Peptides against a protein of PDB entry 3S8F. Designs and how they scored, part 59

Target 1, 157 residues: chain A of PDB entry 3S8F
Amino acid sequence: VLTLFVAVPSLMTAFTVAASLEFAGRLRGGRGLFGWIRALPWDNPAFVAPVLGLLGFIPGGAGGIVNASFTLDYVVHNTAWVPGHFHLQVASLVTLTAMGSLYWLLPNLTGKPISDAQRRLGLAVVWLWFLGMMIMAVGLHWAGLLNVPRRAYIAQV
Target 2, 166 residues: chain B of PDB entry 3S8F
Amino acid sequence: DEHKAHKAILAYEKGWLAFSLAMLFVFIALIAYTLATHTAGVIPAGKLERVDPTTVRQEGPWADPAQAVVQTGPNQYTVYVLAFAFGYQPNPIEVPQGAEIVFKITSPDVIHGFHVEGTNINVEVLPGEVSTVRYTFKRPGEYRIICNQYCGLGHQNMFGTIVVKE

## One batch from the design tools (peptide; aimed at target 1 A14 F15, target 2 Y12 M23)

Design b2_p23_5 (made by RFdiffusion4)
Pose (drawn by RFdiffusion4):
Structure b2_p23_5 (pose): chain A 157 residues (1-157), chain B 166 residues (1-166), chain P 23 residues (1-23)
Amino acid sequence: as target 1 above (157 residues)
Amino acid sequence: as target 2 above (166 residues)
Amino acid sequence: VRGTLLLMAVVAAVIIAFFAVVY
């Protein structure tokens, strides 16, 4: 029960952050129900990385609520589902957010500029990392529901 | 406009938060339902039941695997199961279908998992402790036990079998 | 705000779907 309550701050974060992004998209001219998304600064890796991380957090958090549901945990406990859940949370959102900081924080700390080419390369890196985490989340959640255990060298069997 | 957008955002946020709370409460009620049904038998016994891992193969209910299945009620069997590096005894565990099975599971060495494929049986096995879970097999046949807690280099090949007789 | 509400609906649907599948 208390774990289901720990989920409320992230459910609140989902709205406060989503409304903040929608407000920014509207300031930048976006209209429609989706125009606000397209009008956001998708050329900026510091923007893109946390946003993509937040997208993967939606299934990441859904899996966490499942794991927190006591008897439901007996379906997925110590299976590959668990790494599927935590790659979405820490290996995607937290890691992508830190990667995006290379593009505003590093210059601030070192005075070293980020070139146009380095910016584009950062875009590719955060997209590939995000997409790779999403594909693997699918493989691990599914294999987990099929009772494949975590922490195993299953290629040797 | 900022004032307006702000007001509207807070108003709909309050709504979302109420909905999100109502959803979590429904899940809590649904979990409470499972805890009142036979499906909750796989929840391990909360009572501490200590044993000694260094003598469990020599004395006590785990010393003779052939004697591991004991009828404890008219439709009940207790099964003493040893999960060790890297296997389970007895092998196979043989039980009748439709009977309630109380698995008492310990380990002489390291922590092992006990995950019965196709069931909700999924319990950690700790040396020095006895893990007790309950389940009734409705379908006869062979069930594979998977060790789902890393117990060393033999972990990926650590399996056992439950045969549910007709 | 409507866009955010649509996203919140998606978020709720995904949570319910995961919970139902496992349940």

Design b2_p23_5_s1 (made by RFdiffusion4, then SolubleMPNN; from b2_p23_5, 15 letters changed)
Fold by OpenDDE base, seed 4:
Structure b2_p23_5_s1 (fold): chain B 157 residues (1-157), chain C 166 residues (1-166), chain A 23 residues (1-23)
Amino acid sequence: as target 1 above (157 residues)
Amino acid sequence: as target 2 above (166 residues)
Amino acid sequence: VEGVRAYMLLLAATYTAAFNLVF
């Protein structure tokens, strides 16, 4: 149980980022409990990508708590659950953050702003990536709960 | 304006920090609730037990596969299993239906997995350590053992069988 | 396993509620 407190720094970091987003949204005119979310720049793939990464990171982080549980680890360890977890952490958060960073970095490095078509394409890419990653992650977690082993080409189910 | 912004940021940080801590406690509470109501699903882990992987094949309870299944009491058995590149010993493992089986699993070479299909038995096997798992097979038949830890070129073919007899 | 399922359901419910509130 004490091992679960390893989650504290991660949660603190994650929600500090959320605090920054709330502040930004409120600066952009968002009001109320949730109005600040709508006020965020959802038309910018450089923003949307890492935020979607964060959204994927939430269930991944929750899974991290599960994985760190001494008792629950017996259920999920070395099953498809584990790949599901790190695909949310790496292939979602890290990858989408990298994508978002690229959408910001390239225009600044080249001195050329992205076209509207490139912006729309970027939005489509990051949303589709997020959707696909969520489907895969849910599938892997579900398979893990069905005791599908990790690193095996066959399973009973 | 910067001072006001700083204060606002601090307020939001405090709020989200409080929320994060609250969520942490919710998760802990949920785990505690699960453990309190569903204790039967937990596989008991044995105490840390060490063995010399360089001699485990030559001496001791793992050395002779014919002596691997030891009756320790009425309807109670201990099975000494070796996971090695690339298989299990003994193979098959023969145990009676309804008997309480204590598996003592170790490796003479590299890290392996011991995943028994149709059961909740799923442990890593480390050279120099003994993994202990307790299980009772309620249904007769064959149960496949799968290595779920990469152990080399033959990993994908590393299987064993537990035969549960009536 | 039940605990893990509960976590998943809680997360799903939270996300569903959050998205419905924003959009």
Scores: peptide ipSAE 0.023, ipTM 0.728, DockQ to the pose 0.056
OpenDDE base, seeds 1, 2, 3, 5: peptide ipSAE 0.005, 0.000, 0.012, 0.014; ipTM 0.738, 0.680, 0.731, 0.700

Design b2_p23_5_s2 (made by RFdiffusion4, then SolubleMPNN; from b2_p23_5, 15 letters changed)
Fold by OpenDDE base, seed 3:
Structure b2_p23_5_s2 (fold): chain B 157 residues (1-157), chain C 166 residues (1-166), chain A 23 residues (1-23)
Amino acid sequence: as target 1 above (157 residues)
Amino acid sequence: as target 2 above (166 residues)
Amino acid sequence: VAGVEAFMLALAATYIEEFLRVF
């Protein structure tokens, strides 16, 4: 109970970010329950990247709760589940946030806006990264549940 | 209007905070449900048992591989296993089919893994601590032991075998 | 492992279409 209670501040932070996104979307003219999502600047890789990171972080965070659970961790510990988890946390959220930061930072550092071609390329990069990461992560989690070991090049299944 | 914007933000934050708390309870409930319905695969942890890793190879039940398999009952055995850089002792481990096997696993050097393919046996082996795993092999054959905790340069080649005899 | 690989391929196929639609 105490261990899981540690998740409360993290969840509060995560959903505060979500609240900020909803507010931003509504300011941009989004209406209804989901209309605010569509109103967000999905044409900007600096925005899309960290948002995709957040999306990957959701199942990763849920997995974090599982990993922190003593009894459930017994099932998943040192299996492919674990790398599946941290690829969602690090290689998705952190990496995509870093990528997104570059799309903001580089124009500011150079004093030149990114070209339309660069923008489109950036969007392609972050979406492809996210897609690949989700495929890999789902596979790793499934493999983990099938007791595929971590840090081994062989598996029975 | 900054004031209106601030109020709006607070309203959304309150809503999402409430949602977050609700989700927390949902997750706890799901964990509880999972534990209630899927407890059969959990190997109960024994009492903390300590051993001196500096002497475990010289004296005690792990010292002689030939004496590693001890019959403790009519259909019950205790197997004293050493995980070391880079292998397992004894190797192979020979046990009867259908017997209740209690593995007592420790390490003389560094942390290793003890992952038995085809089973739910998956434990870390710490120097100075004895890992206890209880399992009954229902099917005869060979079961590979894999080290799934990095233990050095030879980690990738650290394998053992359990031979289950009819 | 084969099943996991097959699943990953299937998942990829399902999302590729969506990706191409967006870009």
Scores: peptide ipSAE 0.024, ipTM 0.738, DockQ to the pose 0.030
OpenDDE base, seeds 1, 2, 4, 5: peptide ipSAE 0.014, 0.021, 0.020, 0.021; ipTM 0.733, 0.712, 0.726, 0.715; seed 5 fails the geometry check

Design b2_p23_5_s3 (made by RFdiffusion4, then SolubleMPNN; from b2_p23_5, 17 letters changed)
Fold by OpenDDE base, seed 2:
Structure b2_p23_5_s3 (fold): chain B 157 residues (1-157), chain C 166 residues (1-166), chain A 23 residues (1-23)
Amino acid sequence: as target 1 above (157 residues)
Amino acid sequence: as target 2 above (166 residues)
Amino acid sequence: IDGVKAFMLALMATLIEEFNLVF
């Protein structure tokens, strides 16, 4: 119940962020229904990382609702599903947001901008991280639905 | 103009809020679908029951593993299971094929898991509480019980067996 | 915007009540 009370406001917040992104993209010259997305600064790891985190948060948040549902929790509780949820929420959203924050914070603390090489490396890091997390999370959710238990090294499957 | 910008932002917010609402319904639909496809199997059959974990080993229905399987009716059994560090009792649990089995599971020590492979039986077992699960084994054979809640150094080796007889 | 938010909150409250068996 408490999760659901938080879920709707969280969704509203998340999508208002998306609205801000659309506005920003359009200010940057993006046009049309999707052109604003391309206009966003995808060359900046400080931007890309949190956005990828948000993308991971979508299925993760949905999973949170599932986990909080009485009937559905019987299916997923203490299965590999739960670690999958964690990897989306913590290892993706929180971690990528932290990474992105560092790409903003460090230049400000040092007074030096990041080099082009550092920027490119940063982009590689966050994209690879996201990819890895998505693969792992999907696998864990799948395994969970197949009734693979968490905190166990063996399973029937 | 700042005011103009604010007005523009509001327009986008309205659209995304509408989308948010739509997604809410999508999630509800997904939940409904999942429920429709996963309604069969284990049925929670028990009310909240309490037990004293400090005495459960000495007295009551969990005290004697030899008396743990109780026939309660024609083709109906209640099995009183203890999950403890680090195993289950009785072990093995022997039940007939096709019988309705009510598992009454509790712990004398710490929180454990009770996950029966090959079934959708999967519950946490808390000291002081009785977990109740109803299930009917359709196929004879051996079903392994796995602890899926970390309970100490021996957690990974905590297994039990249910033997379903023809 | 405030109206939409209020509506969503009200909807959520209603859903929680009606789907208490699930949530």
Scores: peptide ipSAE 0.021, ipTM 0.696, DockQ to the pose 0.061
OpenDDE base, seeds 1, 3, 4, 5: peptide ipSAE 0.014, 0.006, 0.019, 0.012; ipTM 0.736, 0.724, 0.719, 0.700; seed 4 fails the geometry check

Design b2_p23_5_s4 (made by RFdiffusion4, then SolubleMPNN; from b2_p23_5, 17 letters changed)
Fold by OpenDDE base, seed 5:
Structure b2_p23_5_s4 (fold): chain B 157 residues (1-157), chain C 166 residues (1-166), chain A 23 residues (1-23)
Amino acid sequence: as target 1 above (157 residues)
Amino acid sequence: as target 2 above (166 residues)
Amino acid sequence: IEGVEAFMLLLAATYLGAFLLVA
């Protein structure tokens, strides 16, 4: 019940963030249905990281609803599905947001801007992290559906 | 232009809010329906049964592993299982193929898991509470019991076996 | 804001799909 109550403000946040991104993209010259996305600052790891985190949070949020349902929770509870959900919510959204924050915070704290090479490296790190996290999450969810237990080092499958 | 954008955002926000609230009510209704009907293949948890974890090893149906498997009717058995640090009792659990088995599981110490591989049996075992699971083994053989709830230093080695006889 | 509309539809479809799996 608590999860469902929290889902409402989370959905509202998703809307406001998406609207803000579209507004920002259009202010940057983006046009059409998808042009505003291209106009966003994808060259900045401080931007890319949180956005990728948000993308991972969408299926994670859906999983949260699934986990809150007695019907499907019976299937997935205490299986590898649960760590899969956690890694989408914490290891992707929270972690990528933290990473993105650091790409902004460190230059501002030190007064030293990051070099172009450091920027490119940051982008690579963020994208690779996201890719790896998605692979792991898919694997964990799949394993969970196959009844691989949580908190165990062995499984039948 | 900015005003038009804000107006559009407001319109969509109202729609999104309505959708979100509708989803909330539908999900709550689904929970209520599931709890009321006990449908959708959920192994129904029996009535909340309580036991004293400090005496469960000394007296009662869990005290003697040799008497843990009780025939309650034709092709019906009740198995009284203890999950403890770090194992299961009895071990192995021997049951006949095709029989309806009611597992009554409790713990004398801390919270454990009871996950039977190859089945949909997956429950948490709380000290002071009795977990009830009903299952019929269609295939003979050995089924491993895994503790999937962290219970201490020996958690990773906590296994049991159910032997289903033809 | 066509993007938000598309996003809403996509998210609605995703969560509705999840709901149907649960129902």
Scores: peptide ipSAE 0.353, ipTM 0.827, DockQ to the pose 0.617
OpenDDE base, seeds 1, 2, 3, 4: peptide ipSAE 0.028, 0.022, 0.019, 0.018; ipTM 0.763, 0.737, 0.758, 0.740; seeds 1, 3 fail the geometry check

Design b2_p23_6 (made by RFdiffusion4)
Pose (drawn by RFdiffusion4):
Structure b2_p23_6 (pose): chain A 157 residues (1-157), chain B 166 residues (1-166), chain P 23 residues (1-23)
Amino acid sequence: as target 1 above (157 residues)
Amino acid sequence: as target 2 above (166 residues)
Amino acid sequence: VKGTLLLMAVVAAVIVAFFAVVY
């Protein structure tokens, strides 16, 4: 029960952050129900990386609420589902957010500029990392529901 | 405009938060339902039951695997199961279908998992402790036990079998 | 705001779908 309550701050974060992004999209001219998304600064890796991380957090958090549901945990406990859940949370959102900091924080700390080429390369890196984490989340959640255990060298069997 | 957008955002946020709370409460009620049904038998016994891992294979209910299945009620069997590096004894665990099975599971060495494929049986096995879970097999046949807690280099091949007789 | 509400609906649907599948 208390774990289901720990989920409320992230459920609140989902709205406060989503509304903040929608407000920014509207300031930048976006209209429609989706125009606000397209009008956001998708050329900036510091923007893109946390946003993509937040997108993967939606299934990441859904799996966490499942794991927190006591008897439901007996379906997925110590299976590949668990790494599927935590790659979405820490290996995607937390890691992507830190990667995006290379593009505003590093210049601030070192004075070293980020070139146009380095910016584009950062875009590719955060997209590939995000997409790779999403594909693997699918493989691991599914294999977990099929009772494949975590922490195993299953290629040797 | 900022004042307006702000007001509207807070108003709909309050609504979302109420909905999100109502959803979590429904999940809590649904979990409470499972805890009142026979499906909750796989929840391990909360009472501490200590044993000694260094003599469990020499004395006590785990010393003779052929004697591991004991009828404890008219439709009940207790099964003493040893999960060790890297296997389970007895092998196979043989039980009748439709009977309640109380698995008492310990390890002489390291922590092992006990995950019965196709069931909700999924319990950690700790040396020095006895893990007790309950389940009734409704379908006869062979069930594979998977070790789902890393117990060393033999972990990926650590399996056992439950045969549910007709 | 409507866009955010749509996103919140998606978020809730995903959560309910995962819970239901496991349940």

Design b2_p23_6_s1 (made by RFdiffusion4, then SolubleMPNN; from b2_p23_6, 16 letters changed)
Fold by OpenDDE base, seed 1:
Structure b2_p23_6_s1 (fold): chain B 157 residues (1-157), chain C 166 residues (1-166), chain A 23 residues (1-23)
Amino acid sequence: as target 1 above (157 residues)
Amino acid sequence: as target 2 above (166 residues)
Amino acid sequence: VEGVQAFMLALMATMLAAFLEVF
């Protein structure tokens, strides 16, 4: 049960990040309850990638609570559910953050901004990655609930 | 406007920090309470039963597959199962339909999985510990046992069978 | 912010419920 303590600072961090995004959006001219979202720099893959990662991390975090529950873990343990969980946590957040970091880091290291074509390609890459990851994650969680075993090439369904 | 936003964020951060700290203390208190109310300690997996993995093949209830299925009462059986690299014993496991089966599963070597297809039986098997699972098979037939914990080069081929009779 | 707060609170409640083995 001590593992549930991890959720506390994680939720604090999530809220702080969300607040920071709102602040940034409002500084960029966004107004109203949701207008700040539209004002964020969605044309920049260095921004979009980690934000999409954060969006994937939310259901993954909720899944972490499930996985940490003894009673609920009995249902999902060593099923396809578990790979679904860590693909959201690692292959979504961590990977997309790395992608976003690359789009920021390389221009700064070289002193040369990315071209418009590179920017558009970057946006396509991170959105397609996110979409594919969400499809895969939902599929794995669903399969896990159907008792499809992890680390096996066969399933009862 | 920016200043207001900054102050608001700071207020929310302080609020959530306070809430988080409060929750931390609540959880610590709950842990303490749980430990205090369980005189024998908290065992999340239930009853802790241990065996010597180095001798489990030579002596005891797991040593002879022919004696693995033990009737413990009317329509009640205990099945002593070994998960090993790379299979299960006994194989097949033969049990009657409608009987309450208590599986006592352990390993002589490494960690294995015990996933029974078509059922909700899904446990990890640790050497030195006994996993206990209770189940009643309502339908006759064959149920495949699948190892869902990596256990070596032959892991992908590690299967067993439960045959439910009558 | 209010929506985020509500969501976070719900997650905290879920965590508490899981901790208590309510489900």
Scores: peptide ipSAE 0.017, ipTM 0.753, DockQ to the pose 0.283
OpenDDE base, seeds 2, 3, 4, 5: peptide ipSAE 0.014, 0.013, 0.012, 0.014; ipTM 0.683, 0.731, 0.713, 0.694

Design b2_p23_6_s2 (made by RFdiffusion4, then SolubleMPNN; from b2_p23_6, 16 letters changed)
Fold by OpenDDE base, seed 1:
Structure b2_p23_6_s2 (fold): chain B 157 residues (1-157), chain C 166 residues (1-166), chain A 23 residues (1-23)
Amino acid sequence: as target 1 above (157 residues)
Amino acid sequence: as target 2 above (166 residues)
Amino acid sequence: IEGVQAFMLLLAATVLAEFLLVF
């Protein structure tokens, strides 16, 4: 129960990040309810990667609240739900943020910008990674709800 | 314009903080409700019961698999189950259909899982601690017990069977 | 800042949806 209080700072962080993105998009000329999204630098893998990670963190974070709930945890604990959760948290957010950091860090350390080909490849990598992670995560959560056990190779359902 | 936006953001932050707290309390209340009313098929943890894992195989109710199933009342049984590397005892566990079964599960060695397919029984088993689960099997047949907590080499092959008799 | 408000609503809805899905 006490673990649920961690959700509050997390939600506030989500607010701050989202607000920052909207503000940045509007500064870049985006207008309207959704126009600010289009104005963000989607051509930069250093930006796209961590943002996609944040998107994956939404259902993952929601799952965190479920996992921290005593009665609900009984349903999902040690099922495929759990690896579905942490793949969103670690393999999506953390990993994509690391990828994004790399796309920013290496050019800065070397003093050389990435080529257009490298940029396009980077975009392809992070989008494909995100897509694969989402498919996997949905599958694992679904399997978990069907009582497929974690750390087992057998399931009747 | 920037200052105006900043002020607005702070105001909304306060609002969403309040909303988040409210939502948190609603969820806690719902959890409390489910526990109090025993809804959603949730089996709450009982009082902490401890045993000595070093002697649990030699003495006490877990020592003899032949005496593991104890009738405690009309249509009520207690089953003393050991989860060990790498299996369960007794195996199979034989219980009557429609009877209220109280599983008391412990481990003499390491942490194991106790996941019964076709049921909502899914608990971790800790050495030195007794896990208590109550369940009534409505359908006869065989129910496989799966270890879903890593317990070493051979974990993937650690299975048991519950046989529910008509 | 209507975008972030919409986002927060979506976030809240997601939490609720998963909660109800498991409940």
Scores: peptide ipSAE 0.566, ipTM 0.875, DockQ to the pose 0.840
OpenDDE base, seeds 2, 3, 4, 5: peptide ipSAE 0.047, 0.010, 0.538, 0.450; ipTM 0.729, 0.739, 0.863, 0.842

Design b2_p23_6_s3 (made by RFdiffusion4, then SolubleMPNN; from b2_p23_6, 16 letters changed)
Fold by OpenDDE base, seed 4:
Structure b2_p23_6_s3 (fold): chain B 157 residues (1-157), chain C 166 residues (1-166), chain A 23 residues (1-23)
Amino acid sequence: as target 1 above (157 residues)
Amino acid sequence: as target 2 above (166 residues)
Amino acid sequence: IEGVQAFMLGLMATLAAAFAEVF
């Protein structure tokens, strides 16, 4: 029970970031319930990558609650579900945030802005990475529910 | 201007905090739903039981694989299983179909897994602790035991067999 | 289990729809 309480500050932290995004979007002219989303700088890979990471973090966080549940963990523990979870948390959020950070950091360190071609390539990379990661993560979670074992080369299905 | 921005941010934060709490309840509801609909056959964790991993092979109920399967009642058995680098003892484990089996599993060396294919049996095995899991095999045949915790170079080849007899 | 699987698919579909709306 106490372990599940970790979900509260985690969600609070996650959605504090969302609050910042909403504020930024509205400052950029977005209006309405969802119009602020479109107003965000989706043409900048330094922005897009971390945001996509956050999107991947949502199902990962939900899975974290499952993994922290005593009864549900019995079902998913040491199955492909677990790799599915941390691929969302690490290979999605952390990795995409790192990728996005490079698009901010490198131009500042070198004193050279990224070219338009590099920007477009960056957008393609982070979106494709996100898509691939989501497919893999869903597959791993699904396989885990089918009792495909973690750390084994064989499976009954 | 700063004050206005601060108030705006605070308002958004309050909204998203409310949303976060709502999502928390959604996730709790999903857990509750899953428990309500899919908890048939859930094996509860047993009480914490300790054993000396340095002597478990020499004395006690795990020492003799020929005496590992103990009938404890009508159609009830306790099976004392060792998970070790790199296999299981006894192997095969022979149990009757339809009998209630209590597995008591421990390790003399490192942490292993005990994952029985075709069942919901999936537990970690820690040296010094006894894992207890209860299961009834409804179908006769062979069930493979897989180690799903990395335990060394032979981990990938660490298998056992449960033979369920008619 | 089926419900969780359906939820995952629904989540992915929602993300796809959101993508289509933004771009």
Scores: peptide ipSAE 0.026, ipTM 0.725, DockQ to the pose 0.050
OpenDDE base, seeds 1, 2, 3, 5: peptide ipSAE 0.022, 0.020, 0.000, 0.022; ipTM 0.741, 0.698, 0.723, 0.702

Design b2_p23_6_s4 (made by RFdiffusion4, then SolubleMPNN; from b2_p23_6, 14 letters changed)
Fold by OpenDDE base, seed 1:
Structure b2_p23_6_s4 (fold): chain B 157 residues (1-157), chain C 166 residues (1-166), chain A 23 residues (1-23)
Amino acid sequence: as target 1 above (157 residues)
Amino acid sequence: as target 2 above (166 residues)
Amino acid sequence: VEGVALFMELLRATMLAEFALVA
């Protein structure tokens, strides 16, 4: 149980980011309990990408707590569950953040804004990536719970 | 204006911090609940047992595959298993149905996996350490052992078999 | 479970397609 306290700094960081998003949304005219979400710049792939990464990071973080639990880890260790976990953490959050950073960085380095076509394409890319990642991650977690082994080409199911 | 914005940010941070702490306790509670209701399949690590991986093939209970299955009591057996590059010994492992089997698994070379298909047996095998797993096979038949820890070029072909006899 | 096996096969096929595209 003491090991689980390692999650405290991560949760604090995650929810501080959420607080920043709420503040930004309210500054952009969002009102109410959820209206600030709609007010965020969802038309900007540089914003959407890392936010989608954060959304994937939530279940991944919960899974991290499970993986860190001695008794629960016995169920999931070296099964497809583990790849499901780190794909949410790395291929979702880290990768999407990198994508978002690219959409911000290149226009700033070149001094030229992205075209509307590039913007729309960027939005499509990050949303499709997120969707595919969620499907893959859910499938891997499901397979892991069915005791599909990691690093093996065969399974009992 | 700057002070007002600063206070607003702090208020949001406090709210979300409280939520984060609440979620932490929810996760801990869920773990506790799961353990309280689903304890039948939990196998604790137990005490640490060590062996010399450089001599485990030459002497001791793992040295002779023909002597690997030892009856320790009525309907109780200990099976000394080696996981090596790239296979298991003995292979097959023959045990009776309904008996309590204690697997003592170690490695003479590198880290391997010991995943028994159709069971909840799934442990890593470390050179110099003995992994202990207790299991009772309720159904006769063949159970495949799968290595689920990368151990070299032949890892993907590293399999064993447990034969449970009536 | 057949559904899980099918999913894993589709995943494998997707990965192979990605490798072929990059190669």
Scores: peptide ipSAE 0.024, ipTM 0.750, DockQ to the pose 0.022
OpenDDE base, seeds 2, 3, 4, 5: peptide ipSAE 0.026, 0.017, 0.016, 0.027; ipTM 0.719, 0.738, 0.730, 0.719; seeds 2, 4, 5 fail the geometry check

